Peptides against a protein of PDB entry 2KNC. Designs and how they scored, part 42

Target 1, 74 residues: chain A of PDB entry 2KNC
Amino acid sequence: KGPDILVVLLSVMGAILLIGLAALLIWKLLITIHDRKEFAKFEEERARAKWDTANNPLYKEATSTFTNITYRGT

## One batch from the design tools (peptide; made by RFdiffusion4, then SolubleMPNN)

Design b2_p18_3_s3 (from b2_p18_3, 17 letters changed)
Fold by OpenDDE base, seed 2:
Structure b2_p18_3_s3 (fold): chain B 74 residues (1-74), chain A 18 residues (1-18)
Amino acid sequence: as target 1 above (74 residues)
Amino acid sequence: LERVLELLLSLLLLSLLE
């Protein structure tokens, strides 16, 4: 039974499509893993920067609440 | 990667031989 030329053509086309799809999925997976690692580092650095600002002994709160002792709320 | 390519090539060759 000679290979059905149609089966050969469809198998080659199918293989090319599957390889292309697999390459796109691998590419997307690699980017997604990279981006998640970078985002996790960014959130950690942002968290650290917020902690450093809160613990900075040079940080004076820009807002001092002065309770006006003469303000009897009418 | 090479092993996966060899497997795909072997499956392709097998499918062409049937």
Scores: peptide ipSAE 0.030, ipTM 0.596, DockQ to the pose 0.059
Fold by OpenDDE base, seed 5:
Structure b2_p18_3_s3 (fold): chain B 74 residues (1-74), chain A 18 residues (1-18)
Amino acid sequence: as target 1 above (74 residues)
Amino acid sequence: LERVLELLLSLLLLSLLE
């Protein structure tokens, strides 16, 4: 009995779908790894910029604790 | 990827022999 034409067609369709799905998964994985590395650098730079802002003598903390020097506690 | 292709080819050949 020759190969069932249906089995050949389904196997070819299945192979194309599996190759396409595998290619999409690899592509998504590569992008996700790339984006995580870029996001980690961005968060590190943002953290460093926040530390530099805390050390910038021009940025007086908006919370000036006004110690009222005239409050002599009774 | 090559192993998956070999498996798909082996399954295809097996289904053609049956």
Scores: peptide ipSAE 0.031, ipTM 0.606, DockQ to the pose 0.085
Fold by OpenDDE base, seed 1:
Structure b2_p18_3_s3 (fold): chain B 74 residues (1-74), chain A 18 residues (1-18)
Amino acid sequence: as target 1 above (74 residues)
Amino acid sequence: LERVLELLLSLLLLSLLE
């Protein structure tokens, strides 16, 4: 059976659609992997920045507890 | 890219041979 022109056209259309779909899937996968890596790095940097804020040597707590040595509970 | 094109061309040629 000679190549049906319809089979050739449908195969070419199917190939173009599959290439387009594959390109979109690869693009989405690359973005998703990139965003996950960037988000993980951002959360690590944010966690470090939170620790650095807690250990800021210039931060004095507004409250200090002093034991009054002269307090004899009468 | 070339390997994907070769695979697509081989699938096309196979579909034309059926």
Scores: peptide ipSAE 0.032, ipTM 0.606, DockQ to the pose 0.082
Fold by OpenDDE base, seed 4:
Structure b2_p18_3_s3 (fold): chain B 74 residues (1-74), chain A 18 residues (1-18)
Amino acid sequence: as target 1 above (74 residues)
Amino acid sequence: LERVLELLLSLLLLSLLE
């Protein structure tokens, strides 16, 4: 029985669709892994920046507590 | 990608031989 031309065409179309879908899934997976790694680094850098801000000699806290030396609490 | 294409082509050829 010669190869059913219809079966050949459908198999080729199916193969192309599967390759395209697989390529999109791989691409999406790579991006998702990349973005998660970049986000994890960004959160680590932000965490470190909070620690460094606590030790940054240039960081003046916006809150200045003035002790009023003339305030004798009666 | 080439390996996947070769595998798909081999599966296609095998399905055409049956």
Scores: peptide ipSAE 0.033, ipTM 0.607, DockQ to the pose 0.063

Design b2_p18_3_s4 (from b2_p18_3, 18 letters changed)
Fold by OpenDDE base, seed 3:
Structure b2_p18_3_s4 (fold): chain B 74 residues (1-74), chain A 18 residues (1-18)
Amino acid sequence: as target 1 above (74 residues)
Amino acid sequence: LELLQLLLQLLELLSLLQ
């Protein structure tokens, strides 16, 4: 009895679907790893830029505390 | 290219199993 042609067709279709799914999973995994590394680098550069701005002696913080001398807290 | 070769090898293996 030759192999049932239906079993052959279903096995080929199943194999194609599994390979396609595996390729998509590998692709998504690679992108996710890449994006996490790039995002970590971006956050480090942003944290460093914020620190350099805070230590810039030319950066006057616009926050002037006005002590209201007329506020007699009764 | 490699994925197509793997697909062809799988089809060959399935043809030998029948």
Scores: peptide ipSAE 0.037, ipTM 0.638, DockQ to the pose 0.057
Fold by OpenDDE base, seed 5:
Structure b2_p18_3_s4 (fold): chain B 74 residues (1-74), chain A 18 residues (1-18)
Amino acid sequence: as target 1 above (74 residues)
Amino acid sequence: LELLQLLLQLLELLSLLQ
């Protein structure tokens, strides 16, 4: 009994689909890891820039919270 | 390694069809 031609065709098609899917998953994984590293670096640089702005003695925080001592909230 | 083994199995399966 020769191999069932249908089984062979389905196995070849299945193998091609699995290889294609695996390649797409690997590609997506590599991009996702790359993008997360770049985004993490960007967020770290942005966090550092906020800290440097907070420590810049030339930038007085415009929020002088004037606690009006005379406002006894009844 | 797994991809090479899968390719080898596919070639063996194709060889059984000839």
Scores: peptide ipSAE 0.035, ipTM 0.632, DockQ to the pose 0.079
Fold by OpenDDE base, seed 1:
Structure b2_p18_3_s4 (fold): chain B 74 residues (1-74), chain A 18 residues (1-18)
Amino acid sequence: as target 1 above (74 residues)
Amino acid sequence: LELLQLLLQLLELLSLLQ
């Protein structure tokens, strides 16, 4: 007597669901790894751009310190 | 492709159990 037709149908359905779930999990994992690498690169580029902005040769500080060479403190 | 082949093999195995 072969296995009950219901057991066979449930096993096939269960296998399809597990395969589908596994495929979605693998896909999500791959995307998450990819996105983390791309985001890390983007943050590095943004950090570098901030450093380049801090060294903007056109940026003159609003405060210029002039050393008065004539000020001999009495 | 491999996943589809695995599914087909599982279906074949289940058919042999009948």
Scores: peptide ipSAE 0.039, ipTM 0.645, DockQ to the pose 0.083
Fold by OpenDDE base, seed 4:
Structure b2_p18_3_s4 (fold): chain B 74 residues (1-74), chain A 18 residues (1-18)
Amino acid sequence: as target 1 above (74 residues)
Amino acid sequence: LELLQLLLQLLELLSLLQ
């Protein structure tokens, strides 16, 4: 008695669906790992850019301390 | 590992069809 053709068809369909789902999960995992690595690099570059902004000769601190030389504290 | 076992089971099931 050959295997029931319906059982074979349902098993093949189930296998294709499981492989498809597994491929989607792997794809999502790869994207998530990629995005986390890219985001970590972006935050590191942004952190470095904040440190470089402190050395950016174009960045003048808005706060200037004016020492009034004429104020003798009387 | 589980995917490989599933693939082997599918291959066995296809072999029963011959």
Scores: peptide ipSAE 0.037, ipTM 0.634, DockQ to the pose 0.078

Design b2_p18_4_s1 (from b2_p18_4, 18 letters changed)
Fold by OpenDDE base, seed 5:
Structure b2_p18_4_s1 (fold): chain B 74 residues (1-74), chain A 18 residues (1-18)
Amino acid sequence: as target 1 above (74 residues)
Amino acid sequence: LTLLELLLLRLLLGLLLS
């Protein structure tokens, strides 16, 4: 007995949908892993750049601290 | 081909040959 045409069509449609869903899940997983790795690298580079700036002898802090010699803390 | 695709293809072929 040949396969029921409806069963064949539904099985093909189901297979395509499952493959499509699996592809989307894999794609999302790969992007999520990639983005996390890239973000971690970016934060490491940003941290390193901050350390390099702090060690730059030409870096003058924008904040000037003035010691008020007349302030006797009451 | 992923193991899942191979399994789906085998299932599909099984349905087509039944």
Scores: peptide ipSAE 0.040, ipTM 0.626, DockQ to the pose 0.132
Fold by OpenDDE base, seed 2:
Structure b2_p18_4_s1 (fold): chain B 74 residues (1-74), chain A 18 residues (1-18)
Amino acid sequence: as target 1 above (74 residues)
Amino acid sequence: LTLLELLLLRLLLGLLLS
């Protein structure tokens, strides 16, 4: 006996929904992996830049420490 | 076609031919 029309319609609808959902999940996964790789690279470059700045003999700290000679610590 | 699409198409064809 030919397939039940309702079963065919529901199977087609289900297939479309599953394909659409799978495509969205794959797309989200690819973006998430891409963003994580880019972020990891950015953090590595930032870490290197901080190390290079700390060791750069041309770097002068913007903060100067002054000893307040009038401060009598209680 | 992805492996998933091929699997779904095979399942759909199986339902259509049953």
Scores: peptide ipSAE 0.042, ipTM 0.631, DockQ to the pose 0.127
Fold by OpenDDE base, seed 3:
Structure b2_p18_4_s1 (fold): chain B 74 residues (1-74), chain A 18 residues (1-18)
Amino acid sequence: as target 1 above (74 residues)
Amino acid sequence: LTLLELLLLRLLLGLLLS
């Protein structure tokens, strides 16, 4: 028995919609994974840059500690 | 092709060949 034309039409429409939705979800997932990897790399580079700034010989801390050698206490 | 696309194709072909 040939397939009912309505069943064929609905199945084709459903297949197109589901494929389209799946393609959008896959595309969104790929972009999200890409963006997360790029963001993770950016945060790692920022973390390294902070450590490099801390070890920068041109960076002088605003706070200097002086030991008063004449302080004997009472 | 994703597993979903393959499944949809299989279902569609199954309906067309029934």
Scores: peptide ipSAE 0.042, ipTM 0.630, DockQ to the pose 0.143
Fold by OpenDDE base, seed 1:
Structure b2_p18_4_s1 (fold): chain B 74 residues (1-74), chain A 18 residues (1-18)
Amino acid sequence: as target 1 above (74 residues)
Amino acid sequence: LTLLELLLLRLLLGLLLS
């Protein structure tokens, strides 16, 4: 039984479409994983920069406490 | 290359030989 030419054509077309769809899904998966890893790294670096600023001996707090010795609460 | 491509090739060959 030779393959029906129509079945062969439809199977080839279906195979091409499925390969194309699979390639798009793999591509989307790879970029999504890459973007999530890059974003996680960026948030880690940002968090580290915040902690390094808090521990930096050169960092001066924006708020300074001034004790007014002449303030007698009348 | 991929398991999916191998599966599709196997299905295609199966249809060609049927």
Scores: peptide ipSAE 0.041, ipTM 0.629, DockQ to the pose 0.132

Design b2_p18_4_s2 (from b2_p18_4, 18 letters changed)
Fold by OpenDDE base, seed 4:
Structure b2_p18_4_s2 (fold): chain B 74 residues (1-74), chain A 18 residues (1-18)
Amino acid sequence: as target 1 above (74 residues)
Amino acid sequence: LSLLELILQKLLEDLKLL
Protein backbone atom coordinates (compact mmCIF):
# COMPACT_ATOMS: atom_id res chain seq x y z
CA LYS B 1 0.00 0.00 0.00
CA GLY B 2 1.72 3.20 -1.17
CA PRO B 3 1.96 5.95 1.43
CA ASP B 4 -1.23 7.95 1.81
CA ILE B 5 -0.92 10.82 -0.68
CA LEU B 6 -1.93 13.22 2.12
CA VAL B 7 0.94 11.98 4.33
CA VAL B 8 3.33 12.44 1.39
CA LEU B 9 2.13 15.99 0.69
CA LEU B 10 2.24 16.98 4.37
CA SER B 11 5.73 15.47 4.78
CA VAL B 12 7.06 17.40 1.75
CA MET B 13 5.47 20.64 2.98
CA GLY B 14 6.87 20.03 6.47
CA ALA B 15 10.35 19.29 5.10
CA ILE B 16 10.35 22.49 2.99
CA LEU B 17 9.23 24.56 5.99
CA LEU B 18 11.89 22.98 8.25
CA ILE B 19 14.65 23.55 5.65
CA GLY B 20 13.52 27.17 5.20
CA LEU B 21 13.43 27.73 8.97
CA ALA B 22 16.85 26.08 9.42
CA ALA B 23 18.33 28.27 6.66
CA LEU B 24 16.91 31.42 8.31
CA LEU B 25 18.28 30.37 11.72
CA ILE B 26 21.74 29.65 10.25
CA TRP B 27 21.68 32.98 8.40
CA LYS B 28 20.65 34.89 11.54
CA LEU B 29 23.29 33.07 13.59
CA LEU B 30 26.05 33.90 11.06
CA ILE B 31 25.03 37.58 10.99
CA THR B 32 24.85 37.75 14.80
CA ILE B 33 28.33 36.19 15.14
CA HIS B 34 29.71 38.50 12.43
CA ASP B 35 28.19 41.63 14.02
CA ARG B 36 29.50 40.69 17.48
CA LYS B 37 33.02 40.16 16.08
CA GLU B 38 32.88 43.44 14.16
CA PHE B 39 31.55 45.32 17.21
CA ALA B 40 34.29 43.81 19.40
CA LYS B 41 36.92 44.96 16.86
CA PHE B 42 35.35 48.42 16.72
CA GLU B 43 35.45 48.74 20.53
CA GLU B 44 39.07 47.51 20.55
CA GLU B 45 40.03 50.05 17.84
CA ARG B 46 38.21 52.77 19.80
CA ALA B 47 40.10 51.78 22.95
CA ARG B 48 43.39 51.83 20.97
CA ALA B 49 42.45 55.23 19.52
CA LYS B 50 42.22 56.60 23.10
CA TRP B 51 45.69 55.20 23.86
CA ASP B 52 47.08 56.48 20.54
CA THR B 53 45.50 59.88 21.24
CA ALA B 54 47.25 59.95 24.61
CA ASN B 55 50.57 59.21 22.88
CA ASN B 56 49.93 61.43 19.84
CA PRO B 57 52.01 64.62 20.27
CA LEU B 58 49.58 66.39 17.90
CA TYR B 59 46.63 65.77 20.25
CA LYS B 60 45.76 68.86 22.23
CA GLU B 61 43.10 68.45 24.86
CA ALA B 62 40.11 70.63 24.11
CA THR B 63 39.97 71.55 27.80
CA SER B 64 42.72 73.83 29.04
CA THR B 65 42.80 74.71 32.71
CA PHE B 66 44.25 78.14 33.36
CA THR B 67 45.58 78.60 36.86
CA ASN B 68 45.26 82.27 37.62
CA ILE B 69 48.53 82.94 39.50
CA THR B 70 47.15 86.30 40.68
CA TYR B 71 44.12 84.70 42.37
CA ARG B 72 45.07 84.38 46.05
CA GLY B 73 41.73 82.86 47.11
CA THR B 74 40.68 85.76 49.32
CA LEU A 1 16.99 25.67 -11.82
CA SER A 2 18.82 22.32 -12.23
CA LEU A 3 19.58 21.98 -8.47
CA LEU A 4 15.94 22.57 -7.53
CA GLU A 5 14.83 20.00 -10.13
CA LEU A 6 17.40 17.54 -8.75
CA ILE A 7 16.10 18.03 -5.19
CA LEU A 8 12.50 17.61 -6.38
CA GLN A 9 13.43 14.46 -8.34
CA LYS A 10 15.22 13.02 -5.29
CA LEU A 11 12.22 13.77 -3.07
CA LEU A 12 9.92 12.08 -5.63
CA GLU A 13 12.27 9.07 -5.76
CA ASP A 14 12.36 8.75 -1.96
CA LEU A 15 8.56 9.00 -1.91
CA LYS A 16 8.27 6.16 -4.47
CA LEU A 17 10.34 3.93 -2.16
CA LEU A 18 7.77 4.26 0.65
Scores: peptide ipSAE 0.043, ipTM 0.677, DockQ to the pose 0.116
Fold by OpenDDE base, seed 1:
Structure b2_p18_4_s2 (fold): chain B 74 residues (1-74), chain A 18 residues (1-18)
Amino acid sequence: as target 1 above (74 residues)
Amino acid sequence: LSLLELILQKLLEDLKLL
């Protein structure tokens, strides 16, 4: 007795759906791993740029402390 | 044989056993 035509159709449809879902999950996983690596690199470069700005001899703080040598506290 | 062809052949074989 050949398999019921309905069982064959449902099994083929189920297999296609499972393969499609598996492909989407693998694709999403690969993108997520890639994006995390790229984001980590971007944050490292941004952190390095902050350190380079702190050591930039051209960086003048917006606040200058002037010691008034004439202020003898009475 | 592509992995896809192997899976399709296995599914077709399992369906013939029903």
Scores: peptide ipSAE 0.049, ipTM 0.678, DockQ to the pose 0.149
Fold by OpenDDE base, seed 2:
Structure b2_p18_4_s2 (fold): chain B 74 residues (1-74), chain A 18 residues (1-18)
Amino acid sequence: as target 1 above (74 residues)
Amino acid sequence: LSLLELILQKLLEDLKLL
C-alpha cells in the first residue's frame, strides 16, 4: 500500500519530534518552577538577614552624620 | 522504563491501525 508507508514514516517521525519537544518543555517547566522556588526562598532569607542585622543590638551604623555647624550654605 | 514502554506500545498500536 504505497501511500501508507510514507504516512507511517511521517507519522513516526512526527511522533518522535512531538515527544522530544514535549520532554524539553516539561524539563524546562520543572527547572523554571524549581528555580523560582529557590529564588523566592533566597530573597526571603536575604530579607530576613537584613532585618536581623537592622535589629541586632550589636550593630553600630558605620555611617556617622557630621553636621558641620559652621557650614552656612552661602 | 514504564513511560517509554507505554509510548512504544502506543506507537506500535497506532502503527497497527494504519
Scores: peptide ipSAE 0.049, ipTM 0.687, DockQ to the pose 0.068
Fold by OpenDDE base, seed 3:
Structure b2_p18_4_s2 (fold): chain B 74 residues (1-74), chain A 18 residues (1-18)
Amino acid sequence: as target 1 above (74 residues)
Amino acid sequence: LSLLELILQKLLEDLKLL
């Protein structure tokens, strides 16, 4: 009894769909890994720039906190 | 033609083992 032609057609269609899905998942995984590495590097560089700015004697924060020592809450 | 038939046969064999 030759393989049921319907079973062969369905198996081929299923295989093509699975290969296509696997290729898309691999592609998405590669992009996601790349983007996470680039983002991690960017956050490290941003953290370093913040520390360098904090140690720069020419950097003056735009905000200053004043404590009113004469304010006695009524 | 022979390589495509071989791939189809292998897929059919793997499907029978499940």
Scores: peptide ipSAE 0.050, ipTM 0.679, DockQ to the pose 0.081

Design b2_p18_4_s3 (from b2_p18_4, 17 letters changed)
Fold by OpenDDE base, seed 5:
Structure b2_p18_4_s3 (fold): chain B 74 residues (1-74), chain A 18 residues (1-18)
Amino acid sequence: as target 1 above (74 residues)
Amino acid sequence: LELLNLLLEELKKALEKL
């Protein structure tokens, strides 16, 4: 039956596309979760490094505030 | 597995009606 062949072909094509899309979504989700966990560890290590620097008695702050004594803010 | 078997059986019935 001519119309039924087209429906079956379109249904099989649709199923293959849906499986492919589902596989891509699962893959993207796994990568996104992995990258978020790695980024969270990196931000935690960066935060710890900042705290360790603040507690190091040998650390000289690179920021020297020069007050320009000649700046009369008019 | 059961859902896949059901889907295969429905596809087979659709192919036999073709």
Scores: peptide ipSAE 0.036, ipTM 0.656, DockQ to the pose 0.118
Fold by OpenDDE base, seed 2:
Structure b2_p18_4_s3 (fold): chain B 74 residues (1-74), chain A 18 residues (1-18)
Amino acid sequence: as target 1 above (74 residues)
Amino acid sequence: LELLNLLLEELKKALEKL
């Protein structure tokens, strides 16, 4: 049946394209979920490292605030 | 492998009916 062969060929081509697109979407989704989990872990570790630094009794703040008591802001 | 062969055989049978 002449028109049926063209419909079958187009349907097979369409199915291959849809499978390829679906595979790319699944791949991108998996990477995006992985990267978000890794980034969340990295931000947690960075927040923890800042907290540990702030509570480290060996940490001396490098910032010395000198209040110039003689500076009247005229 | 068997599932893929079954699917390919089903596709061949579908193609032979067209």
Scores: peptide ipSAE 0.028, ipTM 0.624, DockQ to the pose 0.074
Fold by OpenDDE base, seed 4:
Structure b2_p18_4_s3 (fold): chain B 74 residues (1-74), chain A 18 residues (1-18)
Amino acid sequence: as target 1 above (74 residues)
Amino acid sequence: LELLNLLLEELKKALEKL
């Protein structure tokens, strides 16, 4: 029946749109979870690199404080 | 592919009931 064919066509179109939207949401969710894990790992590695820098005898601070022993604070 | 064929078969069965 004519109206039933239109309902089927609209239901198929709606299903395709819902599947496409669901796939995009799953994809976005997977990326967001991946990026958060990678960012957390990066911040942990950066924190470790700061600790390793403190323990690395080859690390020289770019800033050196010189105490001028001749400066009498006049 | 198999899931798509299954969905197409279910759609055909739904169309035959109309």
Scores: peptide ipSAE 0.039, ipTM 0.671, DockQ to the pose 0.084
Fold by OpenDDE base, seed 1:
Structure b2_p18_4_s3 (fold): chain B 74 residues (1-74), chain A 18 residues (1-18)
Amino acid sequence: as target 1 above (74 residues)
Amino acid sequence: LELLNLLLEELKKALEKL
């Protein structure tokens, strides 16, 4: 009766491996969905910060145009 | 579901052969 017991043991081991692999795939899928939502939120916050900077009257452009009043173009 | 039922049936047959 040995070969039938071996087939059952191998089938149970195979089932455990498949369940473990399926659980890892589900876990990875959940993380990937979570990370995409968090990344979308981060890009929204970054976009909002850019809009707030554009409307901030305290934002001075890094380029200051100095008009040299002493430059009489001869 | 069917694969699980087949596995449970084979497990039962193996236990009956012990």
Scores: peptide ipSAE 0.049, ipTM 0.694, DockQ to the pose 0.143

Design b2_p18_4_s4 (from b2_p18_4, 18 letters changed)
Fold by OpenDDE base, seed 5:
Structure b2_p18_4_s4 (fold): chain B 74 residues (1-74), chain A 18 residues (1-18)
Amino acid sequence: as target 1 above (74 residues)
Amino acid sequence: LTLLLLLLRLLKLLEELE
């Protein structure tokens, strides 16, 4: 009883689809790991830049709170 | 695991075709 030719064809098609899906999943995983490492570096550099701007003695905060000393809130 | 079992099953089906 030779294997049903349809079962062989469907098994080959299924194997090709699974290999293709596995390759796409590996590719997506590699990109996602790469992008997360790059994004983590970017957020670390952004955090460091925020600390450096806060500690720059030449940086005047753009927000000057003028307390009007003559404003007696009645 | 599932891919390996499928490959082994495919190999067995090819061996049954000779």
Scores: peptide ipSAE 0.030, ipTM 0.601, DockQ to the pose 0.136
Fold by OpenDDE base, seed 2:
Structure b2_p18_4_s4 (fold): chain B 74 residues (1-74), chain A 18 residues (1-18)
Amino acid sequence: as target 1 above (74 residues)
Amino acid sequence: LTLLLLLLRLLKLLEELE
């Protein structure tokens, strides 16, 4: 049955291609989910670290703006 | 699930062709 062998070969080739594509999609999905969770955590930690640095009572702003009240710009 | 059902259907078609 000659046509049956060609159908078998094409079905096996198609199955291998589908498994390969499915594996790549699963791999990309797992990485994308992992990366999104890690990036969300990094942005939260970075936001928190920026807030902690802004509220660090040990950092006196080195910029004392002396408003010279006597400087009436002529 | 859908991929597994597709693979099982392909295996069954292969078995029906032998």
Scores: peptide ipSAE 0.030, ipTM 0.593, DockQ to the pose 0.105
Fold by OpenDDE base, seed 1:
Structure b2_p18_4_s4 (fold): chain B 74 residues (1-74), chain A 18 residues (1-18)
Amino acid sequence: as target 1 above (74 residues)
Amino acid sequence: LTLLLLLLRLLKLLEELE
C-alpha cells in the first residue's frame, strides 16, 4: 500500500517545523544563559565602580573642619 | 522529552504507512 503522499508530505512539513522551533528554543535558551552571566559580571563591575566613586582621592569635601586650638571657651 | 516522544510517534506513523 503506497504511503498516502499527502501524509508523507504533512509529516515532513511537521518535522521541519518542529526542528525549526526546537532550534529557536535552544538558541533563545543559550542566549538567556549567556546574558544572565554577562549581566551578573556587569552588575559586579558597576558595584565596584560605585564603591570607588565614594573614595575618589581627587574628591576634596567642600567642608573642611578646622579645630581652632586657640578657642578656650570662656 | 515531549519533542522526542513526538519524533518517535512520527517515525512509527511513517513505518505504519509503508
Scores: peptide ipSAE 0.028, ipTM 0.580, DockQ to the pose 0.131
Fold by OpenDDE base, seed 3:
Structure b2_p18_4_s4 (fold): chain B 74 residues (1-74), chain A 18 residues (1-18)
Amino acid sequence: as target 1 above (74 residues)
Amino acid sequence: LTLLLLLLRLLKLLEELE
């Protein structure tokens, strides 16, 4: 039954390709869910650190504004 | 869904080969 053997071989090859593609999609989905959770945690920690820095009485701003009293704008 | 339908089609092709 020569035609039946070719159909079985093509079907098995197609199944292996689809299993491989499904495994890659599951892997990508797991990474994407992990990265979104880690990024959300990072943005929360960054927001909290900004609030703590703004209210810390020991925080000296790295930027000092010097008014040049000799600058007569022409 | 498509993967499950393909697996069921493979099982039928194996049964037709016996």
Scores: peptide ipSAE 0.031, ipTM 0.603, DockQ to the pose 0.114

Design b2_p18_5_s1 (from b2_p18_5, 14 letters changed)
Fold by OpenDDE base, seed 2:
Structure b2_p18_5_s1 (fold): chain B 74 residues (1-74), chain A 18 residues (1-18)
Amino acid sequence: as target 1 above (74 residues)
Amino acid sequence: LELLLLLLALLQALLRLL
């Protein structure tokens, strides 16, 4: 008994939809992995740059702390 | 992995229908 034509058509349609969904999920996964790796690298570079600026002898803090000599902490 | 197994299962189901 040949396959029911309706079952064949529905199976082919279902297969195409599942392949399409699978391709979208793979694509999204690849982008998400790429972006996470790039973000992790960026945060590591930012962390290093912050350490390098903290140890830079040319970095003068833009803030000067002045002790207010008239402030008697009551 | 699970997606690949699902695709293989679908392919096997299609081949059993032919």
Scores: peptide ipSAE 0.038, ipTM 0.628, DockQ to the pose 0.065
Fold by OpenDDE base, seed 1:
Structure b2_p18_5_s1 (fold): chain B 74 residues (1-74), chain A 18 residues (1-18)
Amino acid sequence: as target 1 above (74 residues)
Amino acid sequence: LELLLLLLALLQALLRLL
């Protein structure tokens, strides 16, 4: 017995909805993976920039300790 | 992942009903 025409129509509509939902899930997954990779790269670059600032030979600490050799504490 | 597998299983069930 061939499937009732109503069952065929409902199954085709259901398949289209499922394909649409699957495409949205794939799209969301791709965005989520992309955003996580880009954020991880951004935090790595930010961490590297912080480490490069700590090792920057041009970074002179704002605090210079000057030992005053003439300070005889009374 | 589980939702995608459930969706695939539903699609396979619909294809078996056809």
Scores: peptide ipSAE 0.040, ipTM 0.626, DockQ to the pose 0.061
Fold by OpenDDE base, seed 5:
Structure b2_p18_5_s1 (fold): chain B 74 residues (1-74), chain A 18 residues (1-18)
Amino acid sequence: as target 1 above (74 residues)
Amino acid sequence: LELLLLLLALLQALLRLL
């Protein structure tokens, strides 16, 4: 007895839906991996930019610590 | 991972129905 034509049609429709769902899962996984890599790169670039700012000889700290030479701590 | 295993199980069930 050949496969019922209805069973074949429902099986093909089910397979298409499963492939579509698998594609959405792969897409979501790729985005999630991409975003994590991009965020890690952004934090590395931000860390480097902070190092460059700390080593900028034009960056005068807004806090000038004046050592009061006349303050003889009793 | 669980959703992928569920998808694989559904695909295997479909292949057993053919």
Scores: peptide ipSAE 0.038, ipTM 0.617, DockQ to the pose 0.058
Fold by OpenDDE base, seed 4:
Structure b2_p18_5_s1 (fold): chain B 74 residues (1-74), chain A 18 residues (1-18)
Amino acid sequence: as target 1 above (74 residues)
Amino acid sequence: LELLLLLLALLQALLRLL
């Protein structure tokens, strides 16, 4: 007796749903890996930019220490 | 992870039905 036509139809429908769900999982996984790599790169660039801000010749520290040469502390 | 395990279990169930 060949496979019941109903069993074949249900198996094909199930296989299509599984392939669709697998494709969505793969797609989500690829996006998640991409986003994590981009975020890691962004945090590295941000950390580097924070270090470069310390060496930025245009960055004048808001704190200027003035040694008053005329202030002889009494 | 759980969804992947459920998917694999469902695939195995379909292969056993066939």
Scores: peptide ipSAE 0.037, ipTM 0.615, DockQ to the pose 0.058

